# Peptides against a protein of PDB entry 3T7K, part 48

Target 1, 248 residues: chain A of PDB entry 3T7K
Amino acid sequence: KAEKILARFNELPNYDLKAVCTGCFHDGFNEVDIEILNQLGIKIFDNIKETDKLNCIFAPKILRTEKFLKSLSFEPLKFALKPEFIIDLLKQIHSKKDKLSQININLFDYEINGINESIISKTKLPTKVFERANIRCINLVNDIPGGVDTIGSVLKAHGIEKINVLRSKKCTFEDIIPNDVSKQENGGIFKYVLIVTKASQVKKFTKLINDRDKNETILIVEWNWCVESIFHLNVDFTSKKNVLYQKK

## One batch from the design tools (peptide; aimed at target 1 T150 W223)

Design b2_p23_3_s1 (made by RFdiffusion4, then SolubleMPNN; from b2_p23_3, 9 letters changed)
Fold by OpenDDE base, seed 5:
Structure b2_p23_3_s1 (fold): chain B 248 residues (1-248), chain A 23 residues (1-23)
Amino acid sequence: as target 1 above (248 residues)
Amino acid sequence: MDEYKKAEEEAKKLAEEVEKRYK
C-alpha cells in the first residue's frame, strides 16, 4: 500500500531519522504510515536503547519526560522536531490534489523551541554533562518524585556511573558514598553529591557528613538542578538555583 | 507534587491534541 502511494513521487528523501516520541504519537502510527515513514528513512522506536543509535526526538515542546531528558544524551542528537513534521509530511504524501513530483519538507522548519544549535552541538561532545562536571557517583533519596529507577536511568544516560539510593529515614553516614573522582585542576570536585527532596534531609545529611568528615566538600541539590543541567547540557557551579547546600 | 508525574500527564494531554491532528 505504501509503495503505491509513494509511486507518484519521482524522488524520495532519506531523512535518516531514528527517533522516539514524547508528548505525541503515543498510540503510534497505522501500518501504512509506518511503511511510508520507513521508506523515507524515518524509524520510530517505542523505547530508548543504546544499540538503536537514536538521533532524533519528536515532541511538541521541551518536556520533563524521561524520553525527552534522555534524548539530550543521544550521540549525537541530530534533530529535535515538532510532531508537525510528521503530520505535514504524511498530509502531503496522502494528498491527491498535490501534483507534487517531490516531497518538499525541510526538517529545520520544525525545530522544537528552545533546542537550538548550541544544545545540539553539545550532544556531539565525547563526554556527558555530568561526566564533564566531575560527578560520577551520587546519593539519591528513596522518596524522590518519579522514582529512583526513572531518575536514576536519566542520570546514568547523562554520565553518572553510580547511583546510591539512600533510605532517608534510616540512613547513616556509612550509607553515603563519596563521588570517587580524581582531582582535576580546574574543576571543583565535590566529594559528596546528594539529590534530596526536603529541607529535613539537608539538615540530616549535612550533619552526618560534617560530624564524620568535617573538611570535605558537599553538594546537595534538588532534582531541578539536574534537569536544568540537562536542558543546558552544562553544569553551572556558580548558580545557586536549586542548590540547597554547598560546601567548597 | 510529583514533577515527573506532572510532566507525564502534560505529555499525555499534548499527545491527545497531536492525535486529533494526525487522525
Scores: peptide ipSAE 0.545, ipTM 0.935, DockQ to the pose 0.891
OpenDDE base, seeds 1, 2, 3, 4: peptide ipSAE 0.543, 0.541, 0.541, 0.544; ipTM 0.934, 0.934, 0.934, 0.935

Design b2_p23_3_s2 (made by RFdiffusion4, then SolubleMPNN; from b2_p23_3, 8 letters changed)
Fold by OpenDDE base, seed 1:
Structure b2_p23_3_s2 (fold): chain B 248 residues (1-248), chain A 23 residues (1-23)
Amino acid sequence: as target 1 above (248 residues)
Amino acid sequence: MDEWAEAEKEAEELAKEVEKKYK
């Protein structure tokens, strides 16, 4: 069916997109449309797998979903596109107008607002955002919204190697892991990095660490600190935004 | 505030709007 529809074109583009969707096309596509997209080099996946070498995200805007956050870890993310790209493409293809020589849709006209070339360029870097920030091991409270597995998977996609889950009510100093990063020449390494949800946790963990390991560096942040770092593909240690406690 | 749940809810609402354009 798709072949007959596409036969009206003299030339077909190969977009070479391996994409996931968030905030759009949750019900998928009809059989004909998915075949059309495949013939145009647009392959849509239901889930993110490293083996699929995904290079594209479809979303109406910047979202805080797992798929969107992980898409910024693609190697590289080639395109972040609005769903209107697919909609307009399919509308043009299904149009009963005379034989069209070419499909005239420019991918750059459908870029997600706020995902610019500066962000895209950072996805070509050999390192991940938290790797560049010398954050290898973190402590994560077990009561974090979204759950430790989802949050952990996003953080790992962005270069965090070890996630230690803290039972907030029962944890002791011995349960807190240090950020085991070799002293690289450039920039301050925090010995203890923690993601927390409550001010009471800040008080607890700062006390535990300061009582047992005096004069060590501590960074305690909210989840939003991680999200902002991901959206910018950069950790700004000069910003106090979403930082709950910092000891240098 | 469960910012995660809010983001997923927003995505679902936006998906419904996109679906109207696809059909």
Scores: peptide ipSAE 0.652, ipTM 0.955, DockQ to the pose 0.888
OpenDDE base, seeds 2, 3, 4, 5: peptide ipSAE 0.650, 0.652, 0.652, 0.652; ipTM 0.954, 0.954, 0.955, 0.955

Design b2_p23_3_s3 (made by RFdiffusion4, then SolubleMPNN; from b2_p23_3, 8 letters changed)
Fold by OpenDDE base, seed 1:
Structure b2_p23_3_s3 (fold): chain B 248 residues (1-248), chain A 23 residues (1-23)
Amino acid sequence: as target 1 above (248 residues)
Amino acid sequence: SDEYAKALEEAKKLAEEVEKKYK
């Protein structure tokens, strides 16, 4: 069926998209439309796997979903597109009134607002955002909204290698892991990095660390600090936004 | 501080959104 529908076109574009969707196309696509998209070089995946070499995200806007945040770790992210790209494409293809012998839809007309070339360019870097920030090992409280698995998965996609989950009410100093990064000449390294959800946790962890490992560097942040860093693909250590405690 | 409370609430909302799975 797809071949018959596409036969009216003299030349078919190859968009070369390996994509996931978030915040759109909840019902998926019918078999015919999937085949049409495939013939146009558009493959949509249900889940993110590194082996699939994904390069595209479909979303109506910038979202804070796992898929969207992880899409910014693609190598590279080539396109972040609104769902209207697919809608208009399929509409044109299925149109009987359209005498067009050629599909004329430009990907660049469907870019998600706020995802600019600067962001796209950063996804071409050989390093991940937290890797560049010298954050390799973090401590994460177990009661974080969204769950440690989801949050941890996003963080790992962006270069964090080890996530230590802290039982916030039961943890001691011995449960806190240091950020084990080689002192590279360029940039400040925090020995202890923690993501917390409560003011009481800030007080607890600062006390535990300062009492047992005096004069060490500490960074305690909220999850939103990580999200903002991901959206910018840059960690700004000069900003105090979403930083709960910092000791240099 | 009120700013801290607001930041925490925002962080919570963001984390909840991350948990959402849309296909």
Scores: peptide ipSAE 0.026, ipTM 0.500, DockQ to the pose 0.078
OpenDDE base, seeds 2, 3, 4, 5: peptide ipSAE 0.019, 0.020, 0.019, 0.021; ipTM 0.512, 0.513, 0.514, 0.503

Design b2_p23_3_s4 (made by RFdiffusion4, then SolubleMPNN; from b2_p23_3, 7 letters changed)
Fold by OpenDDE base, seed 3:
Structure b2_p23_3_s4 (fold): chain B 248 residues (1-248), chain A 23 residues (1-23)
Amino acid sequence: as target 1 above (248 residues)
Amino acid sequence: SDEWAKALEEAKKLAEEVEKKYK
């Protein structure tokens, strides 16, 4: 069926997209449309796997979803596109009235607002954002909204190797892991990095660490600190935004 | 805290809206 629909076109574009969707197309596509998209070099996956070498995200706008945040870790992210690209493309293909000999849909017309070339270019870097920031091991409170698995998965996609989950009400100093990184000449290294949700946790963890490991460097942040770092593909250690406690 | 949950709910709503436009 897809072949018959596409037979009216003399030449088919190859968009070369390996994509996931977020905030759109939650019900997926019918079999015919999937085949059409495949013939145009557009493959849509349900989930993110590193082996699939994904290069594209479909979303209506910048989102804080797991898929969107992880898409910024693609190597590289080539395109961040609005769902209207697929909608308009399929509409044009299914249109019986248009004696169009060619499909005239340009990817660049459907870029997500706020995802610029600067962001895209950073996805070509050989390192991940938290790797560049010398953050390898972090502590994450167990009561974080979104769940430790989702948050942890996003952080790992962006270069964090080890996530220690802290039982916020029951944890002791011995439960807190250090950020074990070699001293590099350039960039701040924090011995203890923690993502917390409450001011009471800041007080608790700062006390625990300072009482047992005096004079060590501590970074305590909100989840939004991580999100902002991901959206910019850069950690700005000069910014105090979403930083709850910092000891250099 | 609530921002993540709100973002997920917003994403679901947007998905539904896009699906309606596609159908």
Scores: peptide ipSAE 0.029, ipTM 0.498, DockQ to the pose 0.875
OpenDDE base, seeds 1, 2, 4, 5: peptide ipSAE 0.020, 0.021, 0.016, 0.024; ipTM 0.532, 0.460, 0.369, 0.488

Design b2_p23_4 (made by RFdiffusion4)
Pose (drawn by RFdiffusion4):
Structure b2_p23_4 (pose): chain A 234 residues (1-94, 102-181, 189-248), chain P 23 residues (1-23)
Amino acid sequence: KAEKILARFNELPNYDLKAVCTGCFHDGFNEVDIEILNQLGIKIFDNIKETDKLNCIFAPKILRTEKFLKSLSFEPLKFALKPEFIIDLLKQIHQININLFDYEINGINESIISKTKLPTKVFERANIRCINLVNDIPGGVDTIGSVLKAHGIEKINVLRSKKCTFEDIIPNDVIFKYVLIVTKASQVKKFTKLINDRDKNETILIVEWNWCVESIFHLNVDFTSKKNVLYQKK
Amino acid sequence: EDYFENLEKENEEALEEAEENAL
């Protein structure tokens, strides 16, 4: 059936996209529209799996969804495209000349896209390997944890902030000896005291979740930035 | 046409949901 629709075309382009959508196309399209996209070399997965080697993301704009943040760890991310690409493409299908250049997500330029080819992840480059994360983090630890691990963090240690003792805190073994992601000032006090009591001469970095988000959007950890840094001892 | 108009509306809703569920 979709072949009949496509039989009218002399030649079909191979867009070669393995994409997820975020902020769009939350189920699929109709079955015909889906089979057409495959015939054009466009495959859209429901969720991100490391072994599908996704290279594209469809989104109306830069978003803070798990999918958008993880798309910045594709190997590599080749295209970050507005949904209008698929829309214009299917409109024309129903010769094919829709291109991959008229549909960039504003704010995601080549300089950022190109960093996804780097042989390292953003937090791996920053020597942030093992972190502690408070259990009350907005978005929950499983998601935030998945996003951070997708960006080079190997160990996520979750701290029940009200209950945890110094012994629960894991060092950042790879440089900050202790890295914590926190929500409340009430947590900064407790953790600096515990660590200062037990490991006085060592280094500490305490940041908000937004510090990690900014680092991912820039694919760079800027240690000279005070933005979203709650405490540091270096 | 109607199909693509509806698709655009669904995308707007999906965008609002993505903003509400932002990390």

Design b2_p23_4_s1 (made by RFdiffusion4, then SolubleMPNN; from b2_p23_4, 9 letters changed)
Fold by OpenDDE base, seed 5:
Structure b2_p23_4_s1 (fold): chain B 248 residues (1-248), chain A 23 residues (1-23)
Amino acid sequence: as target 1 above (248 residues)
Amino acid sequence: DEYFEELKKKNEEDLEKAEKEAL
C-alpha cells in the first residue's frame, strides 16, 4: 500500500532520521504510515538505546521528560523537530489534489523552539556536559521526585558515571562518596557533589562533611541545576541559580 | 482530514501527559 502511494513521486527524499517521540505520537502510527516513513529514511523507536544511534527527537516544545533530556546526549543530536513535520509530510503524501512530483518538506522549518544550532553543535563534542564539568560521581537523595532510577539514567546519559543514592534520614558521612576526578582541564573540581530536595538535607550534609572533612570543596544543588545544565549543554559554575551550598 | 485532526488532538493529550510527567 505504501509503495502505491509513493509511486506518484519521481524521487523520494532520504531524511536519515532515527528518532524517538515525546509529548507526541504516543499511540504510534498505522502500518501504512510507518512504512511510508521508513521509505523516506525516518525510523521511529519506542525507547532510547545506544545501539540504535538515535539522532533525532520529535517533541512539540522543550520538555522535561526522560526522552527529551536524554536526546540532548545523542551523538550527535542532528534534529529536534516538532511533530508537525511528520503531520505535514504525511498530509502531502496522502494528498490526492497535489500534482506534486516531489516531496517539499524542509526539516529546518520544524525546529523545536529553543533548540538552536548552538545546542546542536555541543552534541557533537566528544564529551558529555557533566564530564566537561568534572562531575563523575554524585550523591543523590533517595526522595528525589521522578525516582532515583530515572534521574540517575538521565545523569548517566550526560556523563555521570557513578550515582550514590543517599538514604537522607539514615545516612552518615561514610555513606557520602567523593567525586573522584583526576583531570582538571576546564573548571573547579568539587570533592563532594550532592543533589538534594530539602533545606534540611543541605544542613545535614554540610555538617557531616565539614565535621569530618572540613577543608574540602562541596557542591549541593537542586535537580533544576542539572536540568538547566542539560538544556544549555553547559555547566555555569558562576551562577548561583539552583545552587543550595557551594564551598570552593 | 479527520485522521490528521485526530492525530493533532492525540498529540495535545500526549503533551499534557508529558507535562505532568516532567522531571
Scores: peptide ipSAE 0.733, ipTM 0.972, DockQ to the pose 0.920
OpenDDE base, seeds 1, 2, 3, 4: peptide ipSAE 0.732, 0.732, 0.732, 0.732; ipTM 0.972, 0.972, 0.972, 0.972

Design b2_p23_4_s2 (made by RFdiffusion4, then SolubleMPNN; from b2_p23_4, 10 letters changed)
Fold by OpenDDE base, seed 4:
Structure b2_p23_4_s2 (fold): chain B 248 residues (1-248), chain A 23 residues (1-23)
Amino acid sequence: as target 1 above (248 residues)
Amino acid sequence: DEYYKKLEEENEEALKKALEEAL
């Protein structure tokens, strides 16, 4: 059926998209439209798998979903597109207007606002954002909204290797892991990196660390610090935004 | 046309859900 529909076009674009969707197309596509998209080099996956070499995300805007945050870790993210791209494409293809010899849809017209070339270019870097920031091991409080598994998965996608989950009420100093990064000469490495949800945790962890491991570097941030770092694909250590405690 | 209108409506609901699921 798809072949018959597409036969009216003399040339078919190959978009070469391996995509996931977030905030759109939750119910998927009908079989014919899936086949059409496939013939146009558009493959939509339900979940993110590294083996699929995903290069695209469909979303109506910048979202704080797991899929969107992880899409910024694609190698590279080639396109971040609005769902209207697919809709307009399919509308054009299903149009009975005999005069359409070509599909006239430009991907660039459907870019997600705020995902610019600067962001896309950073996804071509050989390292992840937190790797570049010398953040390898973090401590994450267990009461984080979204859950430690989801948050942890996002952080891992962006180069954090080890996530230590802290039970905030019961944890001791021995439960806190250091950020074990080989001393690269040129960058201030925080020995302890923690993501917390409340001020009481800041007080607790700062006390525990300072009492047992004096004079060490500590970074305590909110989850929003991570999100902003992901959205910019850069960690700005000069910013105090979403930083709850910093000891250099 | 009706199918894609429905798809647009479904996408509006999907967006609402995604906003609720914001990390």
Scores: peptide ipSAE 0.678, ipTM 0.966, DockQ to the pose 0.915
OpenDDE base, seeds 1, 2, 3, 5: peptide ipSAE 0.676, 0.675, 0.674, 0.675; ipTM 0.966, 0.965, 0.965, 0.965

Design b2_p23_4_s3 (made by RFdiffusion4, then SolubleMPNN; from b2_p23_4, 9 letters changed)
Fold by OpenDDE base, seed 4:
Structure b2_p23_4_s3 (fold): chain B 248 residues (1-248), chain A 23 residues (1-23)
Amino acid sequence: as target 1 above (248 residues)
Amino acid sequence: DEYYKKLEEENEEALKKAEEEAL
């Protein structure tokens, strides 16, 4: 059926998109439209898998969803597009009125606001954002909104290798893991990195660490620190925004 | 036309859901 619909076009673009969707297309597409999209080199996946070599996200805007945050870890993210791209494309293809010899839809007209070439270019880097920041092992409190699995999965997608979940009420110093990174010559490495939700946790963990491991470097942040780092694909250690405690 | 209008409406609801699911 799709072939018959597409036969009216002399040339078909190959968009070469391997995409996931967030904040759009929750019910997917009909079989004909899926086939059309496939013939145009657009493959939409339900979930993020590394094996699929995803290079695109469809979203109406920048979102704080798991899929959106993880899309910034794609290698590379080639396109971040509004869902209107698919809609307009399919509308044009199904249109009986236009004696169009060609599909006239430009991907660049559908870029998500705020995902610029500077962000896209950083996804071409050989390292992940937290890897570049020398954050390998983190401590995450168990009461984090969104859940430790989801948050941990996002952090891992961005180069954190080990997520240690802290039971805030019961944890001791021995439960806190160090950020075990090889000293690279030119970067301040925090020995302890923690993501917390409450000021009481800051007080607790700073005390536990300072009492047992004096003079060590500590970074305690809120989740928004991670989100901002992901959205910029850069960790700004000069910013105090979303930093709850820092000891250099 | 009706199909894509419905799809647009569904996308508006999907956006609301995604905003509610914000991490």
Scores: peptide ipSAE 0.703, ipTM 0.968, DockQ to the pose 0.914
OpenDDE base, seeds 1, 2, 3, 5: peptide ipSAE 0.702, 0.701, 0.701, 0.702; ipTM 0.968, 0.968, 0.968, 0.968

Design b2_p23_4_s4 (made by RFdiffusion4, then SolubleMPNN; from b2_p23_4, 10 letters changed)
Fold by OpenDDE base, seed 4:
Structure b2_p23_4_s4 (fold): chain B 248 residues (1-248), chain A 23 residues (1-23)
Amino acid sequence: as target 1 above (248 residues)
Amino acid sequence: DKYYEELKEKNKKALEEAEKNAL
């Protein structure tokens, strides 16, 4: 069926998109539209798998979804597109107007606002954002909104290797893991990195660490610090935004 | 046309859900 629909076009673009969707297309596509998209080199996947070599995300805007946050870890993210791209494309293809010899849709007209070339270019870097920031091992409180698995999965996609989940009420100093990064000469490495949800946790963890491991470097942040770092694909250690405690 | 207008409306709901479930 798709072949018959596409046969009216003399030339078909190959968009070479391997995409996931977030904040759009929850019900997927009908079989004909999937086939059409596939013939145009647009493959939409339900979930992110590294093996699929995803290079695109469809979303109406910048979102704080797992898929969107992880899409910024694609290698590279080639395109971040509004869902209207697919809709307009399919509308054009299903149009009975005989005069359409070509599909006239430009991907660049459908870019997600705020995902610019600077962001896209950073996804071509050989390292992940937290890897570049020398954050390998973090401590995450178990009461984090969104859950430790989801948050942890996002953080891992962005170069955090080890996530230690802290039971905030029961944890001791021995439960806190150091950020074990080989001393690269040129960057201030925080020995302890923690993501917390409340001020009481800051007080607890700062006390535990300072009482047992004096004079060590500590970074305690909110989840929003991670989100901002992901959205910029850069960690700004000069910013105090979303930093709850810092000891250099 | 109707199908794609319905799809747009579904996408509005999907956006609302994504915003509600923001990490």
Scores: peptide ipSAE 0.724, ipTM 0.971, DockQ to the pose 0.890
OpenDDE base, seeds 1, 2, 3, 5: peptide ipSAE 0.722, 0.652, 0.651, 0.655; ipTM 0.970, 0.959, 0.959, 0.960

Design b2_p23_5 (made by RFdiffusion4)
Pose (drawn by RFdiffusion4):
Structure b2_p23_5 (pose): chain A 234 residues (1-94, 102-181, 189-248), chain P 23 residues (1-23)
Amino acid sequence: KAEKILARFNELPNYDLKAVCTGCFHDGFNEVDIEILNQLGIKIFDNIKETDKLNCIFAPKILRTEKFLKSLSFEPLKFALKPEFIIDLLKQIHQININLFDYEINGINESIISKTKLPTKVFERANIRCINLVNDIPGGVDTIGSVLKAHGIEKINVLRSKKCTFEDIIPNDVIFKYVLIVTKASQVKKFTKLINDRDKNETILIVEWNWCVESIFHLNVDFTSKKNVLYQKK
Amino acid sequence: SSVDIDLPVDEEWYDKLIEELQS
């Protein structure tokens, strides 16, 4: 059936996209539209799996979804495209000349896309390997944790902020000895006291979740930035 | 169906960041 639709074309391009959509196409398209996309070398997965080697993301804009943040750890991310690409493509299909250049997500330029080729992850480059994360983090620890691990963090230690003792805090073994992601000023006081009481001479970095988000969008941890840094001892 | 999770952040900060990225 989709072949009949495509039989009217002399030649079909191979867009070679392995993509997820975020902020769009939240189920699929109709079955014909889907089979057409595969015939054009466009495959859209429901969720991100490391071994599918996704290279593309469809999104109306830069978004803070798990999918968009994780797309910045594709190996490599080749295309970040507005949904209008698929829309214009299917409109024409129903010769094919829709291109991969007229549909960039504004704000995601080549300099950033190119950093996904780097042989390291953003937090790996920053020597942030093992972190503590408060249990009450917005988005929940499983998701935030998945995003941070997708960006080079190996160990996520979850702290029940009200209950945890110093012994529960894991060092950042790879440089900050202790790295914590927190929500409340109430947590900054408790943690600096605990660590300062028990490991006075060591280094500490306490940041908000937004610090990690900014680092991912830039694919760079800027240690000279005070934005979203709640406490540091270096 | 896919899972698309919108993660919370500070909205004023987020808008400023996005504006800077687009510039």

Design b2_p23_5_s1 (made by RFdiffusion4, then SolubleMPNN; from b2_p23_5, 12 letters changed)
Fold by OpenDDE base, seed 4:
Structure b2_p23_5_s1 (fold): chain B 248 residues (1-248), chain A 23 residues (1-23)
Amino acid sequence: as target 1 above (248 residues)
Amino acid sequence: MPTDVDLPVDEEYWEELLKELEK
């Protein structure tokens, strides 16, 4: 069926997209449309797998979904596109009226607002955002909204190697792991990095660390600090935004 | 949990949290 539909076009573009969708296409695509998209070099996957070498995200806007956040870890993210790209493409293909010899849809017309070339270029870097920031091991409170698995998965996609889950009510100093980064010469390394959800946790962890490991560097942040870092593909240690406690 | 849910940002919660820390 797809071949018959596409036979009216003299030339078919090859978009070379391996994509996931978030905040759009919840009902998926019918078999014919999937086949059409495949013939145009557009492969849509249900889930993110490293083996699939994903290079594209479809979303209506910048989202705080797991898929969107992880898409910024693609190697590289080539395109971040609005769902209207697929909609308009399929509409054009299914249109009987247009004696279109060619599909005239440009990917660049469908870019997600806020995902600019600067962001895309950073996805071509050989390192991940938190890796560049010398954050490899973090402590995550167990009561974090979204769950430790989802949050941890996003953080790992962005270069955090070890996620230590803290039981906020029962944790002791011994449960807190250091950010074990080999001293690269020029970067401020925080020995303890924690993502927390409550002021009481800030007070607790600062006390525990300061009482047992005096004069060490501590970074306590909220999840939004991580999200902002991901959206910019850069950690700004000069910003106090979303930082709950910092000891340099 | 469905993977396509915005990870909750309770902005109000964080604002309250920050206020509590200033205290």
Scores: peptide ipSAE 0.092, ipTM 0.747, DockQ to the pose 0.210
OpenDDE base, seeds 1, 2, 3, 5: peptide ipSAE 0.082, 0.042, 0.067, 0.077; ipTM 0.740, 0.585, 0.728, 0.738

Design b2_p23_5_s2 (made by RFdiffusion4, then SolubleMPNN; from b2_p23_5, 11 letters changed)
Fold by OpenDDE base, seed 4:
Structure b2_p23_5_s2 (fold): chain B 248 residues (1-248), chain A 23 residues (1-23)
Amino acid sequence: as target 1 above (248 residues)
Amino acid sequence: MPTDIELPVDEEYWEELLKELES
């Protein structure tokens, strides 16, 4: 059926997209449209798997969803597109009125606002954002909104290797793991990195660490610190935004 | 958990945290 629909076009583009969707297309696509998209080199996946070598995200705007955040870890993210790309494309293909010999939909007309070439270019780097920031091991409180699994998965996608989950009410100093990274020349390394959700946790963890491991570097942040770092694909250690406690 | 939700789930939670730290 898709072949018959596409037969009216003399030339078909190959968009070469391996994509996931977030904040759009919740109902998915019908079988015919999937086949059409496939013939145009557009493959849409339900979930992110590394083996699929995803290079595209469809979203109406920048979102703080797991999929969107992880899309910025694609190697590379080639395109971040509005869903209107697919909508207009399928509309044009299904249109009986247009005696179009060619599909006239340009990917570049559908870029998500705020995902610019600077961000896209950073996805081509051989390292992940937190890897570049020398953050390998973090401590994450168990009561974080969104859940430790989801948050942890996003962080891992961006180069954090080890997520240590802290039981906020029961944790001791021995439960806190150090950020074990080899000292790179000219880079500040925080020995303890923690993501917390409460001021009481800041007080608790700062005390525990300072009492047992004096003079060590500590970074305590909220989740938004991570999100901002992901959105920029850069960790700005000069910014105090979303930093709850810092000891250099 | 609902799929495709924005993180954090509750924005008010983070606002409250910031207020608590400023107090």
Scores: peptide ipSAE 0.254, ipTM 0.789, DockQ to the pose 0.193
OpenDDE base, seeds 1, 2, 3, 5: peptide ipSAE 0.245, 0.251, 0.250, 0.247; ipTM 0.789, 0.791, 0.783, 0.785

